# Designs tried in a protein design run: peptides against a protein of PDB entry 4Y8H. Part 9

Target 1, 222 residues: chain A of PDB entry 4Y8H
Amino acid sequence: TTIVGVKFNNGVVIAADTRSTQGPIVADKNCAKLHRISPKIWCAGAGTAADTEAVTQLIGSNIELHSLYTSREPRVVSALQMLKQHLFKYQGHIGAYLIVAGVDPTGSHLFSIHAHGSTDVGYYLSLGSGSLAAMAVLESHWKQDLTKEEAIKLASDAIQAGIWNDLGSGSNVDVCVMEIGKDAEYLRNYLTPNVREEKQKSYKFPRGTTAVLKESIVNICD

## One batch from the design tools (peptide; made by RFdiffusion4, then SolubleMPNN)

Design b1_p9_1_s3 (from b1_p9_1, 5 letters changed)
Fold by OpenDDE base, seed 3:
Formats: C-alpha cells, sequence, structure tokens
Structure b1_p9_1_s3 (fold): chain B 222 residues (1-222), chain A 9 residues (1-9)
C-alpha cells in the first residue's frame, strides 16, 4: 500500500493506490483505500484492509452521533482522538495505519495514526509499504503554499512512485480533495496508468483440435 | 474517466 496526504493553501488532499495483496498474490487490482468518516473528514488506510474499513466505519458512526449530540459539525481532531483511543485500547492488534484528513469550522487538518495509537501531524505524510517511495517524491517537490492543483499532482506523483517501485502497491490512483468552504471531492480512479490492453490472441481452439485416438466402454461389475 | 463522489451525495 501507498497512501499520502498533502496540505494546500485552502485545504487538504489524500491519495492512495488500489492494490490489495495476500502475500505474493494480487487479491484485488482495484480496491478502495479511501474511507469517509464524515462528509468532510476522510482517511486513507494501510495495514489490514478489514481493520481499516471496520475502524473507520465505527468511528464514523460515533462521530455522527457526537455531531448530533453537540449540534456541531464534526472536527478532524475529534475523529483523531476517537481513533487513537480505540487503537490504543487494542494494543496494535487492530492493524490500522491511517492518514486522517479533513476540513471543519477550525480549518483544514492532516494527521497520521499508527496501530498502537500514536499520532503525527504534518503538511505532507505517507504510510504503507510504498511510503518511502512516496516520501522521496514528497521531500523533493513539496513546498509551502501549494495550490489545490499542485497538491493533487504532488499526491498523485507520490502514489505513482509507490505503484512503480513498491511490490505491495499498484494499479490506480484514488484521490480525495477536501477544500475549505466546499464539499469533499472523492476522485475514484483519478489515474489509471495500468489498463491492460486487449489480448492479441484467443486460446480458445475449435472443438476437435485435440483428436480422440481411442474410445472404449467398460462395464463395471460389482 | 474517473468517478466523482461529493460529500453531499
Amino acid sequence: as target 1 above (222 residues)
Amino acid sequence: PYSVVTSTA
């Protein structure tokens, strides 16, 4: 997996690759690793796919209830706190490594969470087996005061570094853009650089291509 | 072409 987050002047972008693996096997070529916690709070997940999905759904449900109870739009720091407390309680046995990002009434936010419940803050972050490939791109090209378009490009270039250089990453780039004062924009398969071409030949031969040389009928007596 | 989902959809 390669997941990234990048802050820009008026918001935050997260991105992910779309490969799922089971050891040396590609289990899914186009899985979704971006999860909605709330309308304007999204996360990218690395680690155990089932755990990333389940924990984000659980916290998403609790964030909705909290928002209703407080009569306030959900805050990214509230989601962060709920996630880290839950993960810490399970002592890393929930294999969720998350980049959590969003916009709320206090501004735009970008965080990471590890399975044991530690959290980090940054203007750009990467996680997963492709994180070093992604970070090489981020460290080379990140600058302060990125535009939305520059941040989307940087995030997608960082994911592509994982796609091309990490065995655990592959296929497509998914993006979610969270800009202050706008709806979140989830861009499923924003880039599809690995479209398989049409097979040049069919391996379906006409019936009878393999000749029957001999036939015999045998009665099986008990 | 990519698919787009907005936060209000």
Scores: peptide ipSAE 0.025, ipTM 0.701, DockQ to the pose 0.032
Fold by OpenDDE base, seed 4:
Structure b1_p9_1_s3 (fold): chain B 222 residues (1-222), chain A 9 residues (1-9)
Amino acid sequence: as target 1 above (222 residues)
Amino acid sequence: PYSVVTSTA
């Protein structure tokens, strides 16, 4: 997995690759690694796919209840606190590594969370097996006061570095843009750089292509 | 082309 987050002048963008793996096996070529916690708070998940999905849904439900109880829009720091306390309680046994981002009444925010419950803050972040490939791009090209378009490009370039250089990353780039004063924009398959060409051969043969050379019927009940 | 989904509060 390669996941990234990048802050820009008026919001935050997160992005992810779309490969799921089981050891050496590609389990899914186009999985969704961006999860909605609330309408304007999204996260990207690395680690155990089931754990990332389940923990984000659980916290998303509790954030909705908290929002109703307080009569306030949900805050990214509230989601961060709930996630880290939950993960810490399970001592790293829930294999979720998350980049959490969003916009709320206090502004735009970008955080990361590790499975043991530690948290980081930054203007740009990467996680997953492709994180070093992504970080090489981020460290080379990040600047202050990015525009939305520059941030989307930088995040996409960082994910592509994971796609090309990390065995655990591949296929497509998904993006979610959270801008202050706007709805969140989830861009599913924003880039599809790995479309397979048409197969040169078909392995469908007419019935009877494999001839019956000999038949014997054996009764195994005698 | 990619799919665009917008989420509102």
Scores: peptide ipSAE 0.097, ipTM 0.784, DockQ to the pose 0.031
Fold by OpenDDE base, seed 5:
Structure b1_p9_1_s3 (fold): chain B 222 residues (1-222), chain A 9 residues (1-9)
Amino acid sequence: as target 1 above (222 residues)
Amino acid sequence: PYSVVTSTA
């Protein structure tokens, strides 16, 4: 997996690759690793796919209840706190590594969470097996005061670095853009750089293509 | 590929 988050001047973008693996096997070529916690709070997940999905759904449900109870829009820091406390309680056995991002009445936010419940903050972050490939791009091209378009490009370039160089990453780039004062824009398969050409040959031959030249019946039992 | 705009809630 390669997941990234990048802050820009008026919001935050997260992006992910779309490969799921089971050991050396590609289990899914086009999985979704971006999850909605609330309308304006999204996360990208690395680690155990079931855990990332389940934990984000659980916290998403609790965030909705909290929002209704408090009569307030959900805050990214509330989601962060709920996630980290939940993950910490399970002592890293829930294999969720998350980049959590969003916009709320306090502004735009970008955080990461590790399975043991530690959290980090930054203007750009990467997680997953492709995180170093992504970080090489981020460290080379990140600057302050990115535009939305620059941030989307930077995030997508960072994911592509994972796609091309990390065995655990592949296929497509998914993006979610959360801009202050706007709806979240989820761009499923924003880039599809691995579309195969038409297969040149087929190995489905007509029946009888291989002629039977000789047949012999041998009794093996007396 | 598709885009989804999530409404502000």
Scores: peptide ipSAE 0.026, ipTM 0.609, DockQ to the pose 0.030
Fold by OpenDDE base, seed 2:
Structure b1_p9_1_s3 (fold): chain B 222 residues (1-222), chain A 9 residues (1-9)
Amino acid sequence: as target 1 above (222 residues)
Amino acid sequence: PYSVVTSTA
């Protein structure tokens, strides 16, 4: 997995690759690793896919209840706190590594969370097996006061670095843009750089291509 | 082309 987050002048963008793996096997070529916690708070997940999805759904549900109870829009720091406390409670046994981002009445936010419940803050972040490939791009091209378009480009280039250089990453780039004063924009398959061409040969053969060398009928009842 | 979903879901 390669997941990234990048802050820009008026919001935050997160992005992810779309490969799911089971050891050496590609289980899904186009899985969704971006999860909605609330309308304007999204996360990207690395680690155990089931855990990342389940924990974000659980916290998303509790954030909705909290929002209703407080009569306030959800805050990214509330989601962060709920996620980290839950993950810490389970001592890293919930294999979720998250980049959490969003916009709320206090502004735009970008955080990361590790499975044991530690959290980081930054203007750009990467996690997953492709994180170093992504970070090489981020460190080379990140600047202050990024525009929305520059941030999307930077995030997508960082994910592509994971796609090309990390075995655990592949296929497509998903993006979610959260800008202050706007609805979140989820861009499923924003880039599809690995579309396979038409197969040149068929593995379908006529019946009888493999010769029957011997046939015997055996009665198994005495 | 990519699929777009807004936060109003």
Scores: peptide ipSAE 0.017, ipTM 0.605, DockQ to the pose 0.033

Design b1_p9_1_s4 (from b1_p9_1, 5 letters changed)
Fold by OpenDDE base, seed 3:
Structure b1_p9_1_s4 (fold): chain B 222 residues (1-222), chain A 9 residues (1-9)
Amino acid sequence: as target 1 above (222 residues)
Amino acid sequence: MYHVVESTA
């Protein structure tokens, strides 16, 4: 997995690859690794796919209830706190490594969470097996005061570095853009650089290609 | 073409 987050001048973008693996096997070529916690708070997940999905759904539900109870829009730091407390409670046994990002009434935010419940803050972040490949791109090209378009490009280039250089990453790039004052924009398969070509040949042969040398009918009932 | 979904907020 390769997941990234990048802050820009008026918001935050997260991105992910779409490969799921089971050891050396590609289990899914186009899985979704971006999860909605709330309308304007999204999360990218690495680690155990089931755990990332389940924990984000659980916290998403609790964030909705909290928002209704407080009569306030949900805050990214509230989601962060709920996630880290839950993960810490399970002492890393829930294999969720998350980049949490969003916009709220206090501004745009970008955080990461590890399975043991530690959290980090940054202007750009990467997690997963492809994180070093992604970070090489981020460290080379990140600058202050990125535009939305520059941030999307940087995030997608960082994910592509994972796609091309990490065995655990592959296929497509998914993106979610959260800009202050706008709805979140989830871009499923924003880039599809690995479309399979049409097969040049088929292994389907006409009937009779293999000659029948002998036929026998045997009654098996004595 | 990629699939776009906008949030309800």
Scores: peptide ipSAE 0.011, ipTM 0.486, DockQ to the pose 0.031
Fold by OpenDDE base, seed 5:
Structure b1_p9_1_s4 (fold): chain B 222 residues (1-222), chain A 9 residues (1-9)
Amino acid sequence: as target 1 above (222 residues)
Amino acid sequence: MYHVVESTA
């Protein structure tokens, strides 16, 4: 997995690859690793896919209840705290590594969470097996005061570094853009750099291509 | 009874 987050001048973008693996096997070529916690708070998940999905749904439900109870829009830091406390309680046994991002009445936010419940903050972040490949791109090209378009490009380039160089990453780039004052823009398959061309040959030969050399019928009934 | 077919590969 390669997941990234990048802050820009008026919001935050997260991106992910779309490969799911089971050891050396590609289980899914086009899985979704971006999860909605709330309408304007999204996360990218690495680690155990079931755990990332389940924990984000759980916290998403609790955030909705909290929002209704408080009569306030959900805050990214509230989601962060709930995720952190939940993951810490399970001492890393819930294999969720998350980049959590969003916009709320306090601004735009970008955080990461590790399975043991530690959290980081930054203007750009990467997690997953492709994180080093992604970070090489981020460190090379990140600058202050990115535009939305520059941030999307940077995030997508960082994911592509994972796609091309990390065995655990592949296929497509998914993006979610959370800009202040706008609805979240979820761009499923924003880039599809691995579309296969039509196969030039087929192993489906006509019947009779392989000649019958000998036929024998043996009766085994007494 | 069983049927055996030998063919070219």
Scores: peptide ipSAE 0.019, ipTM 0.463, DockQ to the pose 0.011
Fold by OpenDDE base, seed 1:
Structure b1_p9_1_s4 (fold): chain B 222 residues (1-222), chain A 9 residues (1-9)
Amino acid sequence: as target 1 above (222 residues)
Amino acid sequence: MYHVVESTA
């Protein structure tokens, strides 16, 4: 997996690759690794796919209840705290490594969470097996005061570094843009750089193409 | 081609 987050002048973008693996096996070529916690708070997940999905759904449900109870828009720091406390309680046994990002009444936010419940903050972040490939791109090209378009480009280039160089990453680039004052924009398959060409020939030959050299009927019943 | 889904308010 390669997941990234990048802050820009008026919001935050997260991106992910779309390969799911089981050891050396590609389990899914086009899985979704971007999860909605709330309308304007999204998460990218690495680690155990089931754990990333389940924990984000659980916290998403509790964030909705909390929002209704307080009559306030959900805050990214509330989601961060709830995720952190939940993951810490399970001492890293929930294999969720998350980039949590969003916009709320306090502004735009970007955080990461590790399975043991530690958290980091930054203007750009990467996680997953492709994180070093992604970080090489981020460290080379990140600057302050990125535009939305520059941030999407930077995030997608960082994911592509994972796609091309990390065995655990592949296929497509998914993007979610969370801009202040706008709805979140989820761009499923924003880039599809690995579309296979059309098959040149069919392997469906007419019956009888292979000659029968010998036939024998053996009675197996007494 | 990509699919766009906007979040609900």
Scores: peptide ipSAE 0.011, ipTM 0.407, DockQ to the pose 0.031
Fold by OpenDDE base, seed 4:
Structure b1_p9_1_s4 (fold): chain B 222 residues (1-222), chain A 9 residues (1-9)
Amino acid sequence: as target 1 above (222 residues)
Amino acid sequence: MYHVVESTA
């Protein structure tokens, strides 16, 4: 997996690859690794796919209840705190590594969370097996005061670095843009650089193509 | 082509 987050002048963008693996096996070529916690708070997940989805759904439900109870829009820091406390309680046994991002009444935010419950903050972040490939791009091209378009490009370029160089990453780029004063924009398959070409040959042959040289019928029932 | 989904409450 390769997941990234990048802050820009008026919001935050997160992005992910779309490969799911089971050891050496590609389990899904186009899985979704971006999850909605609330309308304006999204996360990208690495680690155990079931754990990332389940924990984000659980916290998403609790964030909705908290929002109703407080009569306030959900805050990214509230989601962060709930996630880290939950993960810490399970001492890393819930295999979720998350980049959490969003916009709220206090502004735009970008955080990361590890399975043991530690958290980080930054203007750009990467996680997953492709994180070093992504970080090489981020460190080379990140600058202050990015525009929305520059941030989307930077995030997508960082994900592509994972796609091309990490065995655990592949296929497509998904993007979610959260801009202050706007609805979140989820861009499923924003880039599809790995469309397979048509197979040159078909191995579907007419029935009877393989000649029967000898047939013997053995009755095994009395 | 990419699929755009706007987040709704």
Scores: peptide ipSAE 0.008, ipTM 0.398, DockQ to the pose 0.032

Design b1_p9_5_s1 (from b1_p9_5, 3 letters changed)
Fold by OpenDDE base, seed 2:
Structure b1_p9_5_s1 (fold): chain B 222 residues (1-222), chain A 9 residues (1-9)
Amino acid sequence: as target 1 above (222 residues)
Amino acid sequence: VVVTPSTHP
């Protein structure tokens, strides 16, 4: 997995690759690693796919209840706190590594969370097996006062670095843009750089291509 | 070894 988050002048973008693996096997070529916690709070997940999905759904449900109870829009720091306390309670046995981002009445936010419940803050972040490939791009091209378009480009270039250089990453780039005063823009398959060409050969053979060399009927009842 | 079919993203 390669997941990234990048802050820009008026919001935050997160992005992810779309490969799921089971050891050396590509289990899914186009999995969704971007999860909605609330309308304006999204996360990207690395680690165990089931754990990232389940924990984000659980916290998303509790954030909705909290929002209704408080009569307030959900805050990214509330989601962060709920996620980290839950993950810490399970001592890293829930294999979720998350980049959590969003916009709320206090502004735009970008955080990371590790499976043991530690949290970081930054203007740009990367996690997953492709995180070093992504970080090389981020460190080279990040600047202050990024535009929305520059941040989407930077995030997508960082994910592509994971796609090309990390075995655990691949296929497509998904993006979610959270801008202050706007709805979240979920851009599923924003880039599809790995579209396979049409197969030049057929492996369909006519019946009888493999000769029957011998046939025998054996009665198995004595 | 519980091979949890851990799809790792």
Scores: peptide ipSAE 0.059, ipTM 0.642, DockQ to the pose 0.187; fails the geometry check
Fold by OpenDDE base, seed 4:
Structure b1_p9_5_s1 (fold): chain B 222 residues (1-222), chain A 9 residues (1-9)
Amino acid sequence: as target 1 above (222 residues)
Amino acid sequence: VVVTPSTHP
């Protein structure tokens, strides 16, 4: 996995690759790693897919209840605190590594969370097996006062570095943009750089291509 | 190596 977050002048962008793996196996070529906690608060997940999905849904539900109880729009720091406390309670056994981002009445925010419940803050962040490939791009090209378009490009370039250089990352780039005073823009398959060309050979053979040389019926019931 | 089927995104 490669996941990134980048702050810009009026908001935050998160992005992810779309490969899911089971050891050496590509389990899904186009999985969704961007999860909605609330309308204006999204996260990207690395680690165990089931844990990232389940923990973000659980916190999303509790954030909605908290919003109703307080008569206030959800805050990114509230989601961060709930996620942190939940992950810490399970001592790293919930394999969720998250970049949490959003906009709220206090502004735009970007955080990361590790499975043991530690948290970081920054203007740009990367997590997953592709995080070093992504961070090399971020450290080279990040500047202060990014525009929305520059931040989307930087995040997409950082995810592509993971796609090309990390075995655990691949296929497509998903993006979510959260700008102050606007709805969140979820851009599923924003880039699709790995469309496979048509297969040169068909592996459909006529019935009987493999000849039966000998048949024997053995009764295995006593 | 028994890779427990943890689908890692």
Scores: peptide ipSAE 0.037, ipTM 0.638, DockQ to the pose 0.196; fails the geometry check
Fold by OpenDDE base, seed 5:
Structure b1_p9_5_s1 (fold): chain B 222 residues (1-222), chain A 9 residues (1-9)
Amino acid sequence: as target 1 above (222 residues)
Amino acid sequence: VVVTPSTHP
């Protein structure tokens, strides 16, 4: 996995690759790693796919109930706190590594969470097996006061670094943009750089292509 | 031992 988050002048973008693996096997070429916690709070997940999905749905449900109870829009820090407390309770056995981002009445936020319940804050973050490839791009090209378009490009370039250089990452780039005062923009397959050309040859020969010239049955029991 | 297949993103 390669997941990234990048803050820009009026919001935050998260992006992910679309490869899922089982050891050396590509299990899914086009999995979704961006999860909605609330309408304006999204996360990207690395680690165990079932755990990332289940924990984000659980916290998403609790955030909705909390929002209704408090008559307030969900806050990214509330999602962060619920996620970290849940993950900490399970002592890293829930294999969820998350970049949590969003917009709320307090502004735009970007955080990361590790499976043991530690949390980080930054203007740009990367997680997953491709995180170093992504971080090399982020460290080289990140600047303050990024535009929306610059942040989408930077995030997508960082994911592509994972796609090309990390064995655990591949296929496509998914993006979610959360801008202050707007709806979240989920861009599924924003980039599809691994579309295969049409197969030049077929190895499906008609039956009987190889003629049987001779058959012999040998009895191996006397 | 129950082995649960895990898929990693």
Scores: peptide ipSAE 0.074, ipTM 0.648, DockQ to the pose 0.171; fails the geometry check
Fold by OpenDDE base, seed 1:
Structure b1_p9_5_s1 (fold): chain B 222 residues (1-222), chain A 9 residues (1-9)
Amino acid sequence: as target 1 above (222 residues)
Amino acid sequence: VVVTPSTHP
């Protein structure tokens, strides 16, 4: 997995690759690693797919109830606190490594969470097996006061570094843009750099193309 | 060896 988050002047972008693995096996070529906690709060997940999905759904449900109870729009720091307390309670046994980002009435936010419940803050972040490949791009090209377009490009270039250099990462780039005063823009398969060329030939031969060399009928009833 | 079918994203 390669997941990234990048802050820009008016919001935050998160991006992910779309490969799921089971050890050396590619389980899914086009999985979704971007999860909606609330309309304007999204996360990217690395680690165990079931744990990332389940924990984000659980906190998403509790954030909705909290929003209704308080008559307030959900806050990224509330999601962060609920996630970290839940993960800490399970002492890293829930294998969720998250980049949590969003916009709320207090502004734009970008955080990371590790499975043991530690949290980090940054203007750019990467997690997963491809995180070093992504971070090499981020450290080289990140600047203060990025535009939306520059941040999307930087995030997608960082995910591509994971796709090309990390065995755990691959296929496509998914992006979610959370801009202040706008709805979240979920860009599923924003880049599809691994489309296979069309097969030049069909190997569908007519029935009977393979000659029967020998036939034998064996009675298997006594 | 419990092969945990942990799909890692």
Scores: peptide ipSAE 0.059, ipTM 0.650, DockQ to the pose 0.188; fails the geometry check

Design b1_p9_5_s2 (from b1_p9_5, 3 letters changed)
Fold by OpenDDE base, seed 1:
Structure b1_p9_5_s2 (fold): chain B 222 residues (1-222), chain A 9 residues (1-9)
Amino acid sequence: as target 1 above (222 residues)
Amino acid sequence: VRVTPSTHP
């Protein structure tokens, strides 16, 4: 997995690759790694796919209840704290590594969470097996006061570094843009750089193309 | 289990 988050002047972008693996096997070529916690709070997940999905759904449900109870829009720091406390309680046995980002009445936020419940803050972050490939791009091209378009490009270039250089990453780039004063823009398959060429030939031969060389009937009843 | 490779810290 390669997941990234990048802050820009008026919001935050997160991006992910779309490969799922099971050891050396590609289990899914086009999985979704971007999860909605609330309308304006999204996360990208690395680690165990079931744990990333389950923990983000659980916290998403509790954030909705908390929002209704408080009569307030959900805050990224509330989601961060709930995720942190939940993951810490399970001592890293929930294999969720998350980049949590969003916009709320306090502004735009970008955080990371590790499975043991530690958290980081930054203007750009990467996680997953492709994180070093992504970070090489981020460290080379990140600047302050990025535009929305520059941040989407930087995030997508960082995910592509994971796609091309990390065995655990591949296929497509998914993007979610969270801009202050706008709805979240979920760009599923924003880039599809691994579309295979159409097969030049059909492997559907007429029946009987393979000759029967020998037939034998053996009675197996005594 | 579908595993997305985690960065091991």
Scores: peptide ipSAE 0.030, ipTM 0.667, DockQ to the pose 0.170
Fold by OpenDDE base, seed 4:
Structure b1_p9_5_s2 (fold): chain B 222 residues (1-222), chain A 9 residues (1-9)
Amino acid sequence: as target 1 above (222 residues)
Amino acid sequence: VRVTPSTHP
């Protein structure tokens, strides 16, 4: 997995690749790694796919209840605190590595969380097996006061570095943009750079292509 | 299904 987050002048963008693996096996070529915690708070997940999905849904439900109870829009720091306390309780056994981002009444926010419950803050972040490939792009091209378009490009270029250089990353780029005063913009398959060409041969053969050389019928019912 | 090999032990 390669996941990234980038802050820009009026919001935050997160992006992810779309490969799922089981050891050396590609399990899914186009999985979704961007999860909605609330309408304006999204998360990118690395680690165990089931744990990233389940923990984000659990905290999303609790954030909705908290929002109703407080009569306030959900805050990114509330989601961060709930996630880190939950992950810390399970001592790294819940294999979720998360980039949490969003907009709320206090502004735009970008955080990361590790499975043991540690948290980081930054203007740009990367996680997953492709994180070093992504970080090389981020460190080379990040600047202060990015526009929305520059941040989307930087995030997508960083994900592509993971797609090309990390065995655990591949296929497509998904993006979610959270701008202050707007709805979240979820861009599923924003880039599809790995469309496979048409197969040169069909392996559909007519019935009877394999000759039957001998047949024996054995009755196995007494 | 594992989304990433964690480099963490």
Scores: peptide ipSAE 0.023, ipTM 0.651, DockQ to the pose 0.136
Fold by OpenDDE base, seed 2:
Structure b1_p9_5_s2 (fold): chain B 222 residues (1-222), chain A 9 residues (1-9)
Amino acid sequence: as target 1 above (222 residues)
Amino acid sequence: VRVTPSTHP
């Protein structure tokens, strides 16, 4: 997995690759690693796919209840706190590594969470097996005062670095843009750089291509 | 140990 988050002038962008793996096997070529916690709070998940999805759904449900109870829009720091306390309670046995981002009445936010419940804050972040490939791009091209378009480009270039250089990453780039005063923009398959050409030949042969050389019926009951 | 095939994203 390669997941990234990048802050820009008026919001935050997160992005992810779409490869899921089972050891050396590509299990899914178009996995969705971006999860909605609330309308304006999204996360990207690395680690165990089931754990990232389940924990984000659980916290998303509890954030909705909290929002209704408080009569307030959900805050990214509330989601962060709920996620980290839950993950810490399970002592890293829930294999979720998350980049959590969003916009709320207090502004735009970007955080990371590790499976043991530690949290970081930054203007740009990367996680997953492709995180070093992504971070090389981020460290080379990140600047203060990014535009929305520059941040989307930077995030997508960082994910592509994971796609090309990390075995655990691949296929497509998904993006979610959270801008202050706007709805979240979820861009599923924003880039599809690995579209396979049509197969030139088929391995389907006519029935009877393999000759039956001998047939024998054996009675198993004496 | 049922290794649930942990799809690692």
Scores: peptide ipSAE 0.068, ipTM 0.690, DockQ to the pose 0.180; fails the geometry check
Fold by OpenDDE base, seed 5:
Structure b1_p9_5_s2 (fold): chain B 222 residues (1-222), chain A 9 residues (1-9)
Amino acid sequence: as target 1 above (222 residues)
Amino acid sequence: VRVTPSTHP
């Protein structure tokens, strides 16, 4: 997996690749790694796919209940704290590595969470097996005061670095843009750089293509 | 128990 988050002048973007693996096997070529916690709070998940999905749904449900109870819009820091406390309780056995981002009444936020419940803050972040490939792009091209378009490009370029250089990453780029004062924009398959041409040949031969030249029945029973 | 194969994203 390659997941990234990038802050820009008026919001935050997260992006992910779309490969799921089982050891050396590509299990899914177009999995969704961007999860909605609330309408304006999204996360990208690396680690165990079931754990990333389950933990984000659990916290998403609890954030909705909390929002209704408090009569307040959900805050990214509330989601962060709930995720952190949950993951810490399970001592890293829940294999969720998350980039959590969003917009709320306090502004735009970008955080990361590790499976043991540690948390980081930054203007740009990467996680997953492709994180170093992504970070090399981020460190080379990140600047202050990014526009929305520059941040989407930077995040997409960082995910592409994972797609091309990390065995655990591949296929497509998914993006979610969370801008202050707007709805979240989920861009499923924003880039599809691995579309294959139609196969020039088929291995489906007509029946009888291989002639039987000789048959012999051998009795193996004495 | 359906062991959902642990896919690593």
Scores: peptide ipSAE 0.065, ipTM 0.694, DockQ to the pose 0.166; fails the geometry check

